# Ledger of designs, part 76: peptides against a protein of PDB entry 3T6J

Target 1, 375 residues: chain A of PDB entry 3T6J
Amino acid sequence: PIVESYIGFIESYRDPFGSRGEFEGFVAVVNKAMSAKFERLVASAEQLLKELPWPPTFEKDKFLTPDFTSLDVLTFAGSGIPAGINIPNYDDLRQTEGFKNVSLGNVLAVAYATQREKLTFLEEDDKDLYILWKGPSFDVQVGLHELLGHGSGKLFVQDEKGAFNFDQETVINPETGEQIQSWYRSGETWDSKFSTIASSYEECRAESVGLYLCLHPQVLEIFGFEGADAEDVIYVNWLNMVRAGLLALEFYTPEAFNWRQAHMQARFVILRVLLEAGEGLVTITPTTGSDGRPDARVRLDRSKIRSVGKPALERFLRRLQVLKSTGDVAGGRALYEGYATVTDAPPECFLTLRDTVLLRKESRKLIVQPNTRLE
Target 2, 372 residues: chain A of PDB entry 3T6J as posed
Amino acid sequence: PIVESYIGFIESYRDPFGSRGEFEGFVAVVNKAMSAKFERLVASAEQLLKELPWPPTFEKDKFLTPDFTSLDVLTFAGSGIPAGINIPNYDDLRQTEGFKNVSLGNVLAVAYREKLTFLEEDDKDLYILWKGPSFDVQVGLHALLGHGSGKLFVQDEKGAFNFDQETVINPETGEQIQSWYRSGETWDSKFSTIASSYEECRAESVGLYLCLHPQVLEIFGFEGADAEDVIYVNWLNMVRAGLLALEFYTPEAFNWRQAHMQARFVILRVLLEAGEGLVTITPTTGSDGRPDARVRLDRSKIRSVGKPALERFLRRLQVLKSTGDVAGGRALYEGYATVTDAPPECFLTLRDTVLLRKESRKLIVQPNTRLE

## One batch from the design tools (peptide; aimed at target 1 I85 N86)

Design b2_p25_4_s3 (made by RFdiffusion4, then SolubleMPNN; from b2_p25_4, 11 letters changed)
Fold by OpenDDE base, seed 1:
Structure b2_p25_4_s3 (fold): chain B 375 residues (1-375), chain A 25 residues (1-25)
Amino acid sequence: as target 1 above (375 residues)
Amino acid sequence: AIVPGTRSIPLGLDGKYTVDFLPEE
């Protein structure tokens, strides 16, 4: 088997300021079969990048083929096991040198063991479908998130010599119709400039890319889904995301007005975007559980994903990218924090829903190193 | 070590496998 490993200061999620990396390490074995799907995705990446809702001028000038591998983890030393990883985390290197993507396949498989009776916040009619397609849809989402999410977009930069990596005279901001008026100066990075929202904002962008591009027939084909299966994968992927947005409320601390998990914050933002789209696309309905206590149901109208959801996500995703590219912190913060704000305003009453989420919270699963043998 | 940004996706989109964050001081 092909063995991959890494060790070092990699992720900064445990740092409240998102700056200090946590020391972690893993040893994993390459899953060749699953990796082949990601390789096909990589092969199509350059083309798929063109489907993203921003002008080519806001995309990377030259596509650099990344490595993408599915890994079965043998051991993981750290505070948490991710489903996917994109490294290096330094955006400059990603844009100039490339990146590596990994999907922790057997970690994802653990998530497949969902007990129907414990599956919260879904309509009964969706539960079986959700259970069936959660795994496959997440494979799609992870692939898109890592490769085409984190692997997309350009930062406009003026270097220390005053040179720009974009044509100031010809590049137009699609949101304003004007020339580019802001950029990253020498020494400025995405994280340094956007600071407290940088990680979550980027995750939101990546997740949004996943949702947006999973609608593309070529993507589903790459993963081996066609016809009704493809539509179900799409539906479950979107359903999973909107559900996650509700679940995300667990990670919001009202007293501090902060989020304790960047990805969950991102998913909440996406939920808000899709709710804002209206037209019955997403509905969150407070209910009463069989125990007589508060519950809730998330409904996603699959027939409106393309007609309502996609356009809303397109606009949002474009704005995310444009603001990121131009280093418009004020605009970016206004946009993102606006959607990330948790209030008890009707009709959603998110703070009330948070209570429901907490009430229905399940215990965290324990993942233990597997027993392994050679066969 | 200062690490500019993080790029890992938690399992299952349910938060159960995410990192427990340290409280802000």
Scores: peptide ipSAE 0.032, ipTM 0.616, DockQ to the pose 0.056
OpenDDE base, seeds 2, 3, 4, 5: peptide ipSAE 0.018, 0.027, 0.018, 0.015; ipTM 0.528, 0.567, 0.515, 0.507; seeds 4, 5 fail the geometry check

Design b2_p25_4_s4 (made by RFdiffusion4, then SolubleMPNN; from b2_p25_4, 10 letters changed)
Fold by OpenDDE base, seed 1:
Parts: structure tokens; sequence; C-alpha cells
Structure b2_p25_4_s4 (fold): chain B 375 residues (1-375), chain A 25 residues (1-25)
């Protein structure tokens, strides 16, 4: 088997400022079969990048073919095990040197063992479909998230010599219609500039890329889904995201106005974006459980994903990218924190929903590999 | 071939400081 490992200060999710990496490490074995799907995605990446909702001038100048593998984790030392990894975490290096993508396949598989009766916040008619397609949809989402999410977008930079990596005269900000008015100066990085929102913002962008591009027929074809199956994978992927946005409330600390998990914060933001789209796309309904205690249901209207959801996500994702590219921290923070704010304002009453989420939460699972074997 | 086995056990953790990609389930 092909063995991969890494160790060091890598992920900064535990740093409130998004800058200091946590020391972690893993050892894993390559899943060749699943890796082949990701290789097909890599082969299509350059074309798929063109489908992202920003001008080519906001995309990387040169596509650098990355490595993308699916790994089965043998051991992982850290505060949490990701489903996917994109390294290095320095955008400048990603743009100039390339990057590597990893999907932790057996980590994803753990989530597939959810019992139907314990699956919270879904309509009964969605539960079986959700259980069936959760795994495949995760593969799609993680692949897109890592490769085309984290792997996309250009940072506008002025180097130490005063030279720009973009044409100031011709590049137009698609949101303003004006020339580019802000950029990263020498020594400024994504993390240093966006600081407290950098990690979650980037995860939100990557998740949004996943949702957006999973609608593309070529993506589903790459993963081997066609017809009704492809539509179900799309539906479940979006459904999972909006459900995750509700679940995310568990990771919000109201008294500190703080999020304890960057990905979940990102998912909450996406939920807010899709709720804002309106038109019955997403509905969160407080209910009463069989135990007589508060419950909730998330409903996603499948028929409105493309007509309502996609345009909303397109606009949002473009804004995320434009603000990121231009280093517009003020605009980026205003946008992101606006969606990340948790209040008890109607109609959603998110703080009240949080109580429901906490009431319905299950014990967190520890991933263990006790039965690794030789065959 | 090496076949890694994976099992999940409940810990009762609240997810604080975790960096996993997956939502809590």
Amino acid sequence: as target 1 above (375 residues)
Amino acid sequence: AIVPGTVAIPLGLDGKYTVDFLPEE
C-alpha cells in the first residue's frame, strides 16, 4: 500500500486569529479506487475553474495540477480529524508552488453509520434519501471543497518592488464596475489580513464552491452519477449543508459571541445565505418531538435549488472571492460577520433554535482505528 | 493489503477546539 503522512504545525482553526497552527500528524493509506475519482476531477479542474462565478482575472494565472488522493487514516493525532485537507495553507504558495489535496475517506465513512431514528432535523421523507446519499455527496463535496474551493481564486498583490500581479488598468471589480482599488501589500497574507474571520471565511468559500459546482453535470459524471442519482446527490449535498447550518448553532457561544468551529460557522453562514434567498428554498420549522420537547425540521425545496439557490449562492460566492482577492477586509468582515451573526430575531429565532439543537444533540463520536488488519 | 478499520465511539464532547470537517452527528 501507498502510505502518506504529515506532521507539524498545519491547521490554524484553533487560533482565534487564524494564524497559529496546531501541531498535528497522521499516517494513512491511499485508497486507490477513490483516488481515481479525484484524479478525474483534477483532470477537469482547469475547465471547472472557469465555471466559478468570477472573472478569469480573479482566478489564478496558471493552473498548477495538484495531487489529490483519498486516504484511509490509520492514526491521527490532533484535536480533530478533517474529512479533507488542502495544503499548504498559504495562499501565495498555493498560487506559485501548487498544492496537495487529501480526502480522508474512512473519516467520512464514520458519518455514514447514522441511525435513521437518531437523524435529527430532517423530514421523514428525506431521511432515507439522506442516509443513502450522504456518503456519495460527501465525496463530491469534499473533492470540490478541497480542489476547486481552496484551490481557486487569485489574490491581488503588489510586491516589494511595487509591481502588481494584475493589470490595474484593465481588471475590473465585477461588484463595483470599477478598477481594483485594494490589494495585498508585500508581507500581507490572507490570514494576517483577515485574521479572526480568515479560516471560517475561507471554509465558507470552499463549501460554497462545492455546492455551486456540484450542480454542474460534468462534476456528477466524474463521480459516476447520472440521471436521478445525480439529482439525488445534489439534493442531499445541499440538504446536508442546510442541516449542518442548523447544527452549527451548537458551536456558537452566545455570551462570547464566538464560534468554536470554523467549518460549522461557515455552514451557518451558507444557511443564512440560502434562507435570505427566500422563495421557500429553505424552511426551518420549529416542531414538537415525540417526547413533547422542542424539535425542528429543515426542509429544502429540491425544485428551487437551481432557480433560487444557485443564483443566491453565485452572488454570495462571487462577493466572497472579490473581497478576498482585493484584500478588502472591511467589506469582507461586514459581509461575513453579517451572515455569521446569531440573534433571536424572527422568523428564524436562531438563539431559540440553538436551544433546540442543544437539546437534541448527541454525544460526539471519537474516531478510532482498532481493527486495522493485514489481508 | 493493509485495511484500516474505523470505529466511532461516543465521547460526549461538545466540539470545542475540534477541527473536523464533519458536522456533529
Scores: peptide ipSAE 0.024, ipTM 0.502, DockQ to the pose 0.271
OpenDDE base, seeds 2, 3, 4, 5: peptide ipSAE 0.024, 0.006, 0.025, 0.015; ipTM 0.464, 0.460, 0.409, 0.491; seeds 2, 3, 4 fail the geometry check

Design b2_p25_5 (made by RFdiffusion4)
Pose (drawn by RFdiffusion4):
Structure b2_p25_5 (pose): chain A 372 residues (1-112, 116-375), chain P 25 residues (1-25)
Amino acid sequence: as target 2 above (372 residues)
Amino acid sequence: STSHAVPLAGLTTTFLEVWAPTEPA
């Protein structure tokens, strides 16, 4: 459509429980030139799903070209203006017929060297160069194969299923599936507090995982003297965001105040656990004399260490999502999402520095439409 | 002419938030 639109109580992020949605609406026009560079990603999107750490039976039944667009926003009502979105928010529809992927083009043109804190003098160079371009990649993957992948195991009214039980097996355990989503049950209705952050974490992780693929970069025109940087800046940005996320964590209430930032911190912790000097957090000192930190990500160890930690992570997340296993999901997540002062990082002590170097986000003013 | 303003969906120095709401109860 020339004009793209949508509205309702949709994104569930701000419900302390995680079910009730917050009302919004948007009207934006579809840009053509930038969209083809996405519809490409859609065309070859079919194969990639099978590159995911879980078998094809643990993934959605068919596939689709649901849609991927680039929208110049006219009116976005509500609290915020996301860079990209995958909707509608009803999973059943995501599997049965389809969903849509939205990359808002003109919001980007808004959001783009001393404020590059927690980086090094190198780094921020590659950051300034490849942040914008890589942003499209991460978004495309986050939206398309982030939430585009995965399958829910639901018990329909009768004792039957939405799948064949005897032929499905859990790679972590080896048994046959003993858990699932029953009638009326949904992602938010079960995982609740964690559902948003958990699902986002999965999407971002698939983002990096497939951001390691030559093809996708060929779609975005990255290879050779190019294919490096963008991938690096992407991962580096992910680990740095994992650091900045401390600001949005409330230690007193042992509670996270956001899904994305928490998920990002979780991915950071998983990478730190992979160890092998791949990632480091140094309690440095800024030129101003006050405290500071430098995030060190060894790029040569990206495929040899980090990727395994990823696909093992995604495999577990997805496995627990399909069977709808809350116990394992939480135990696996809230454990990773835990914030403590234990070394050799001391996140409780780092958080202060994160708050000192903290940023306050900008405001986006919007135009109106007068009737003549 | 303008209507209103909203906060940016993320920090400028990081990847902006990409939203994908989940299915409610």

Design b2_p25_5_s1 (made by RFdiffusion4, then SolubleMPNN; from b2_p25_5, 12 letters changed)
Fold by OpenDDE base, seed 2:
Structure b2_p25_5_s1 (fold): chain B 375 residues (1-375), chain A 25 residues (1-25)
Amino acid sequence: as target 1 above (375 residues)
Amino acid sequence: DVRYSVPLGGYETEFLDVAAPTTPA
């Protein structure tokens, strides 16, 4: 077997300022079969980057072909086990030196194992489809998230000598129609500049890239899905994200007005974006469970994903990227925190829904690290 | 097998059991 490992101060999710990495590490075995799928995705990455909803001037000047490997984890040491990894976490290094992507295949496989009776907040008619396609859709999402989410976008920088990595005269901000008015100065990084929102904001951008690009037939083809299967994968991927946005409320602390998990905050933001799109795209309905206790149902109208969802996500994702590229912290914070705000305002009544989410919360699962044997 | 519980801070936030490798070594 091919063994891979990493170790060091990597993820900064536990740092309130998003700057200091937690010491973590893993030992894993390469899953060759799944890695081959990601290699195909990598081969198409340069083309797929052009499908992202920002001008080429906001994309990396040169695509550096990364490595993307699926790994079966033997041991993971850290505060949490990711499904996917994109390293290094420094955007400047990603832009100039490249990056590596990893999918933790067996972690994903476990995540795919869903018991129908325990599946909360979905319509009954969606449960079987969700169970069937959760795994495949998640593979697509993670691949896009890591490779084309974290792996995309340019930061506008002025170096110590005053030189810009973009043409100040010709590059236009697509949101304002004006020339670029802000950028990263020497010594400023994404994390240092955006600080408390940096991690969650970036996760939100990456998740949004996944949702947006999964609509592209080429992406689904790379993963081996065509026709009705492809449409079901799309639907379940979007449905999963919407559901995750509701589940995210578990990680919100009303008393502190704080999110305890960056990815979940990101997913909630996406949910809010899709709810704002309206037109019956997403509906969250409070219900009563069979036990007589509060419950809820999330409905996604699959017929409106492309007509309503995609445009909403496109606008949002473009705005995320533009604000990131230009180092517009004020604009970025206003946008992101606006969607991340949890209130009990109608029609959604998210604080009330949070109580329902907590009520329906499953018992905490245990992580069991595997062993290996020679057969 | 070692069983433990940690906060899941990765992409997937549902707590998971890390399964055995899906492919033979």
Scores: peptide ipSAE 0.020, ipTM 0.486, DockQ to the pose 0.121; fails the geometry check
OpenDDE base, seeds 1, 3, 4, 5: peptide ipSAE 0.016, 0.017, 0.018, 0.016; ipTM 0.497, 0.516, 0.499, 0.508; seeds 1, 3, 4, 5 fail the geometry check

Design b2_p25_5_s2 (made by RFdiffusion4, then SolubleMPNN; from b2_p25_5, 11 letters changed)
Fold by OpenDDE base, seed 1:
Structure b2_p25_5_s2 (fold): chain B 375 residues (1-375), chain A 25 residues (1-25)
Amino acid sequence: as target 1 above (375 residues)
Amino acid sequence: SVSYSVPLAGYENEFLDVASPTTPA
């Protein structure tokens, strides 16, 4: 088997400022079969990047073909096991030197063994479909998230010599219709500039890329889905995201106005974006469980994903990217924190829903090191 | 070939990109 490992200060998700890496390490074995799917995605990456909702001037100047492998984790030392990894975590290095993508396949598989009776917040008619397609949809989402999410977008930079990596005269901000008014100065990074929102914002962008691009037929074809199956994978991927946005409330601390998990915050933001789109795309309905206690249901109207969801996500994702590219921290913070704010305002009453989420949460299961054998 | 067994652990959707911390914050 092909063995991969890494060790060091890598992920900054535990740093409130998004800058300090946590020391972690893993040893994993390459899953060749799943890696082949990601290789096909890599082969299409340059084309798929053009489908992202920003001008080419906001995309990387040169596509650097990354490595993308699916790994089965043998051991992982850290506070949490990722489902996917995109390294290095420095945007400048990603743009100039390239990057590596990893999907931790057996970590994803852990999520697939959900018992139907324990699956919370879904309509009964969605549960079987969700269980069936959760795994495949995760593969799609992780692939897109890592490769085309984290792997996309350009930062506008002025170097130490005063030179720009973009044409100031010709590049237009698609949101304002004006020339670029802000950029990263020498020594400024994504993390340093966006600080407390940097990690979650980037995860939100990456997740949004996943949802947006999973609608593209070529993506589903790459993963081997066609016809009704492809539509079901899309539906479940979007359904999973909106459900995750509700589940995310567990990781919000009202007293501190703080999110304890960057990805969950990102998912909540996406939920808010899709709720804002309206038109019955997403509905969260408080209910009473069979136990007589509060419950909730998330409904996603499949028929409105493309007509309502995609345009909403397109606009949002473009704004995320434009603000990121231009280093517009004020605009970026205003946008992101606006969607990340948790209140008890109707109709959603998110703080009340949080109580429901907490009430319905399952016992935390510890991930135990898998049993691995050579055959 | 390599085979593995993964125990039922973690929350749904928490493992996308990064799993939820096992330690209470």
Scores: peptide ipSAE 0.021, ipTM 0.546, DockQ to the pose 0.166
OpenDDE base, seeds 2, 3, 4, 5: peptide ipSAE 0.019, 0.021, 0.025, 0.018; ipTM 0.535, 0.529, 0.553, 0.520; seeds 2, 3, 4, 5 fail the geometry check

Design b2_p25_5_s3 (made by RFdiffusion4, then SolubleMPNN; from b2_p25_5, 12 letters changed)
Fold by OpenDDE base, seed 5:
Structure b2_p25_5_s3 (fold): chain B 375 residues (1-375), chain A 25 residues (1-25)
Amino acid sequence: as target 1 above (375 residues)
Amino acid sequence: SVSYSVPLGGYENEFLDVAAPLTPA
């Protein structure tokens, strides 16, 4: 088998400032069959990058074709096992040296093992569809998130010699209609500049890219979905995201006004964006469970994903990218923290919903090292 | 071919890029 591994101080999610890496490592074997889907996605990446909702001037000048491999993990040492990885984590290195993508296939497979009776916050009519397409939709989302999410977007930089990596005279900010007024200076990085919001903000951007691009027929075709199956994969992917936004409330600490998990904060932000879009796209309804205790249901109107959801996400995603590219920390923080704020204001009453989420919380599952056989 | 078995269960975070929760402030 082809063996891959990495080890070191890699992920900084446990550092509130996003600067210090946690020591982690894995040993895995390559899943050739699943890797073939991601290779097709890589082959289409340069074309798909043009579908993102920002001007080419805000995209990388040259796409550095990465390796994208599906891995079956033999062992993982760390505080958490990701479903996907894009490395290195330094944006400057990603732009100049390239990057690698991996999907931890057997980790995803474990995540798919949801029992119908334990599936919370979905309408009964959606549960069977959700169970059927959760896995396939995750494959799509992971691929897009890692490759075209983390792999996309340009940072405007002035180097130590005073040279710019963009034309100051011709590049226009699509949000303001003006020339570029801010950029990264020598020694400034994404993490150092955006600090406490950097990780979650980037995850939100990557997740949003996944939702946005999964609507593209070419993406679904790459993963082998056409017709009604493709539409079901789209629906379940979006449904999973809005559900995740509700589940995210578990990771908010009201007393400290903080989020404990970057990806969950990102998913809550996306939920807020889609709720703000209105028009009946997303509805969260408090209910009473069979046990007589509080429950809730998330409904996504399939017919409004493209007409209402896509435009809302487009505008939001463009703003995320423009603020990131220009190093506009004040604007970025205002936007992101605005959507990440959890209050008990009507109609959603998110703090009340959080109580419901906590009430319906499942016990933490343990991932155990698999037994592997060569046949 | 390569085959493997995984126990029933999973991780509490069923989504992309599972990172350990931060310690509350």
Scores: peptide ipSAE 0.025, ipTM 0.539, DockQ to the pose 0.173
OpenDDE base, seeds 1, 2, 3, 4: peptide ipSAE 0.024, 0.023, 0.022, 0.026; ipTM 0.541, 0.534, 0.545, 0.553; seeds 2, 4 fail the geometry check

Design b2_p25_5_s4 (made by RFdiffusion4, then SolubleMPNN; from b2_p25_5, 9 letters changed)
Fold by OpenDDE base, seed 1:
Structure b2_p25_5_s4 (fold): chain B 375 residues (1-375), chain A 25 residues (1-25)
Amino acid sequence: as target 1 above (375 residues)
Amino acid sequence: SVSYSVPLAGYETEFLDVAAPTTPA
């Protein structure tokens, strides 16, 4: 088998300022079959990047073909095992030197062992579909998230010599209709500039890219889904995201107004965006469980994903990218923190829902070191 | 070619990109 490993200070998710990496390491084996799907995605990446909802001027100047591999993790040392990884975590290096994507495939597979009776916050009619397609939808989402999420977008930079990596006279901000008014100066990075929101904001952008591009027929085709199956994968991917947004409330600390997990904060933000879209796209309904205790149901109207969800996500995702590209921290923070704010305001009453989420929280599942089997 | 499976004995990670406990507040 092909073995991959890495070790070092890599992910900054545990740093409140998004700058300091946690020391981690893994040993994994390449899953050749799944890697082949990601290679097909890589082959289409340049074209798919054009489908993203920002002008080409906000996209990378040169497409650098990345490596994308599905890995079965043998050992992971760290605070947590990711489902996907995009490295390096330096945007400048990603843009100039390239990047590598990995999907930790067997980590994703563990997610599929949920017993139907333990699956919280879904309508009964969605549970079987969710269980069936959660895995495949995750493959799609991770692929898009890593490759076309983290792997997309340009930072506007003025170098130490005063030169710009964009034409100041011709590049127009699609949100304002004006010339570019802000950029990264020499030595400024995404993390240094956006600081406390950088990690979560970027994850939100990447997750949004996943949801947005999973609607593209070519993407589903690459992953081998057609017809009704493709639509079910899309539905479950979006359903999973809105459910995750509700589950995310576990990771919010009201007393500190703090999020303890960047990805969960990102998912909550996406939930808020999709709720804001209205029109019955997403509905969270407080209920009473069979035990007489508070419960909730998340409903996603499948028929409104393209008509309501996609446009909402398009606008949001474009704003995320434009603010990121221009280094507009004030605008970016205002946008992101606005959606990341957790209150008890009607109709959602998120703080009350948080209590429900905590009440329905299952015991933390431990990932045990895998055993290799020769087949 | 030797086929292999590396099953993770683990419980459902509901989370893309993160399967781990958050740092305690």
Scores: peptide ipSAE 0.025, ipTM 0.565, DockQ to the pose 0.146; fails the geometry check
OpenDDE base, seeds 2, 3, 4, 5: peptide ipSAE 0.022, 0.024, 0.022, 0.021; ipTM 0.531, 0.555, 0.566, 0.544; seeds 2, 3, 4, 5 fail the geometry check

Design b2_p25_6 (made by RFdiffusion4)
Pose (drawn by RFdiffusion4):
Structure b2_p25_6 (pose): chain A 372 residues (1-112, 116-375), chain P 25 residues (1-25)
Amino acid sequence: as target 2 above (372 residues)
Amino acid sequence: MYSAGDVYPSSMTVDEGLENIANLL
């Protein structure tokens, strides 16, 4: 459509329980030139789902070209203006017929070297160069194969299923599936507090995982002297964001105040656990003399160590999502999401530095439409 | 709804947004 639109109580992020949605609405025009660079990603999107760490039976049954667009926003009502979105928020529809992917083009043109804190004098160079371009990649993947992948196991009214039980097996355990989503049950209704952050984490992780693929970069025009940097800046940005996320964690309530930032911290911790000097957090000192930190990500070890930690992670997340296993999902997540002062990082002590170097986000003014 | 990337605050209120969407329709 020339004009793209949507509205309702949709994103569930701000419900302390995680079920009730917050009202919003938007009207934006579809840009053509930048969209083809996405519709391309849609065309070849079919194959990639099978590159995911879980078998094809643990994925959605068919596939689709649900849609991927680039929208110049006219009116976005509500609390915030996201860079990209995958909707509608009803999973059943996501599997049965389809969903949509939205990359807002003109919001980007808004959001773009001393404020590059927790990086090094190198790094921030590659950051300034490849952040914008890589942003499109991460978003495309986050939206398309982030939430586009995965399958829910639901018990329909009768004792039957939405799938064939005897032929489905859990790779982690080896048994046959003993858990699932029953009638009326949904992602938020079960995982609740964690559902948003958990699902987002999965999407971003698939983002990096497939951001390692030559094809996708060929779609975005990255290869050779190019294919490096963008991938690096992407991962580096992910680990840095994992550091900045401490600001949005409340230690006194042992509670996270956001899904994305928490998810990013979790991915950071998983990478730190992979070890092998791939990632480091150094309690340095800024030129101003105050405290500071430098995030060190060895790029040569990206495929040899970090990738395994990823596909093992995604495999577990997805496995627990399909069977709807909350116990394992939490135990696997809230454990990773835990914030403590234990070394050789001391996140509780780092958080202060994160708050000192903290940023306050900018404001996006919006135009109106007068009737003549 | 699942969002991707950073989310930025809006200067427009919900009522203003609804009036603007009504005008566009």

Design b2_p25_6_s1 (made by RFdiffusion4, then SolubleMPNN; from b2_p25_6, 9 letters changed)
Fold by OpenDDE base, seed 4:
Structure b2_p25_6_s1 (fold): chain B 375 residues (1-375), chain A 25 residues (1-25)
Amino acid sequence: as target 1 above (375 residues)
Amino acid sequence: MFTAGEVYPSSMSIEEGLENIKNIE
């Protein structure tokens, strides 16, 4: 088998300022079959990047073909095992030198394993569909998240010599209609500027890219889904995200007004965006469980994903990117923290829902690392 | 980075976990 490994100070999610990397490492084996799907995604990446809801001027100047490999992890040393990785974690390097993507396939497989009776917050009618398509939808989401999420977008930079990597006279901010008013100066990075919100913000952007682009028929085709199957994958992917947004409340600490997990915060933000879209797209309904205790149900109207969800996500995602590209920390923070705020205000009453989420919380999965064998 | 584990917090037996992992040759 083809063996891949990496080791070092890589991910900064555990740093409140998003700057210091946690030491981690893995040894993995290439899953050739799944890698082939991601290779097809890579082959389409240049075209798919054009489908993202920002002007080409806010996208990388040149497409740099990345590597994308599905890996079965043999050993992972770190505080948590990711399902996907995009490296390096430096936007400037991603922009100018390229990047590599990996999907940790067997980690995803573990994540897929949810017993029906333990599947919380879904309507009964959705549970079987969810179980059936959770895996495939995750594959799609991870692929898009890493390759076209983390792998997309341009940072506007003024280098040490004063030169800009964009035309100040012609590039227009699509949100303001004005010329670009802010950028990254020499020595400034995404993490250094956006600091406490950088990780979660970027994850939110990447997740949003996944949801947005999974609606594209070409994407589903790449993963081998067509017709009704493709629609089911889309539905489950979106449903999973809105459910995750509810589950995210577990990771909010009301007393400290802070989030403890970047990805979950991101998913909550997306939930808020989709709730804000209204029109019955997403509904969270408090219920009473069979045990007589509080429960909740998340409903996603499949028929409104494209008509209501997509436009809402499009606008939001564009704003995320524009603010990121221009280094507009004030605007970015205002936007993101606004959606990340958790209150008990009606109609959602998120703090109350949080109590429900905590009540229904299941133990975290214990991942046992596999072995290889020669037959 | 995508964290799948956080999306679906649940308990899992060792046997269940092992069953979800492909044999690597």
Scores: peptide ipSAE 0.030, ipTM 0.502, DockQ to the pose 0.136
OpenDDE base, seeds 1, 2, 3, 5: peptide ipSAE 0.025, 0.021, 0.025, 0.026; ipTM 0.560, 0.480, 0.584, 0.563

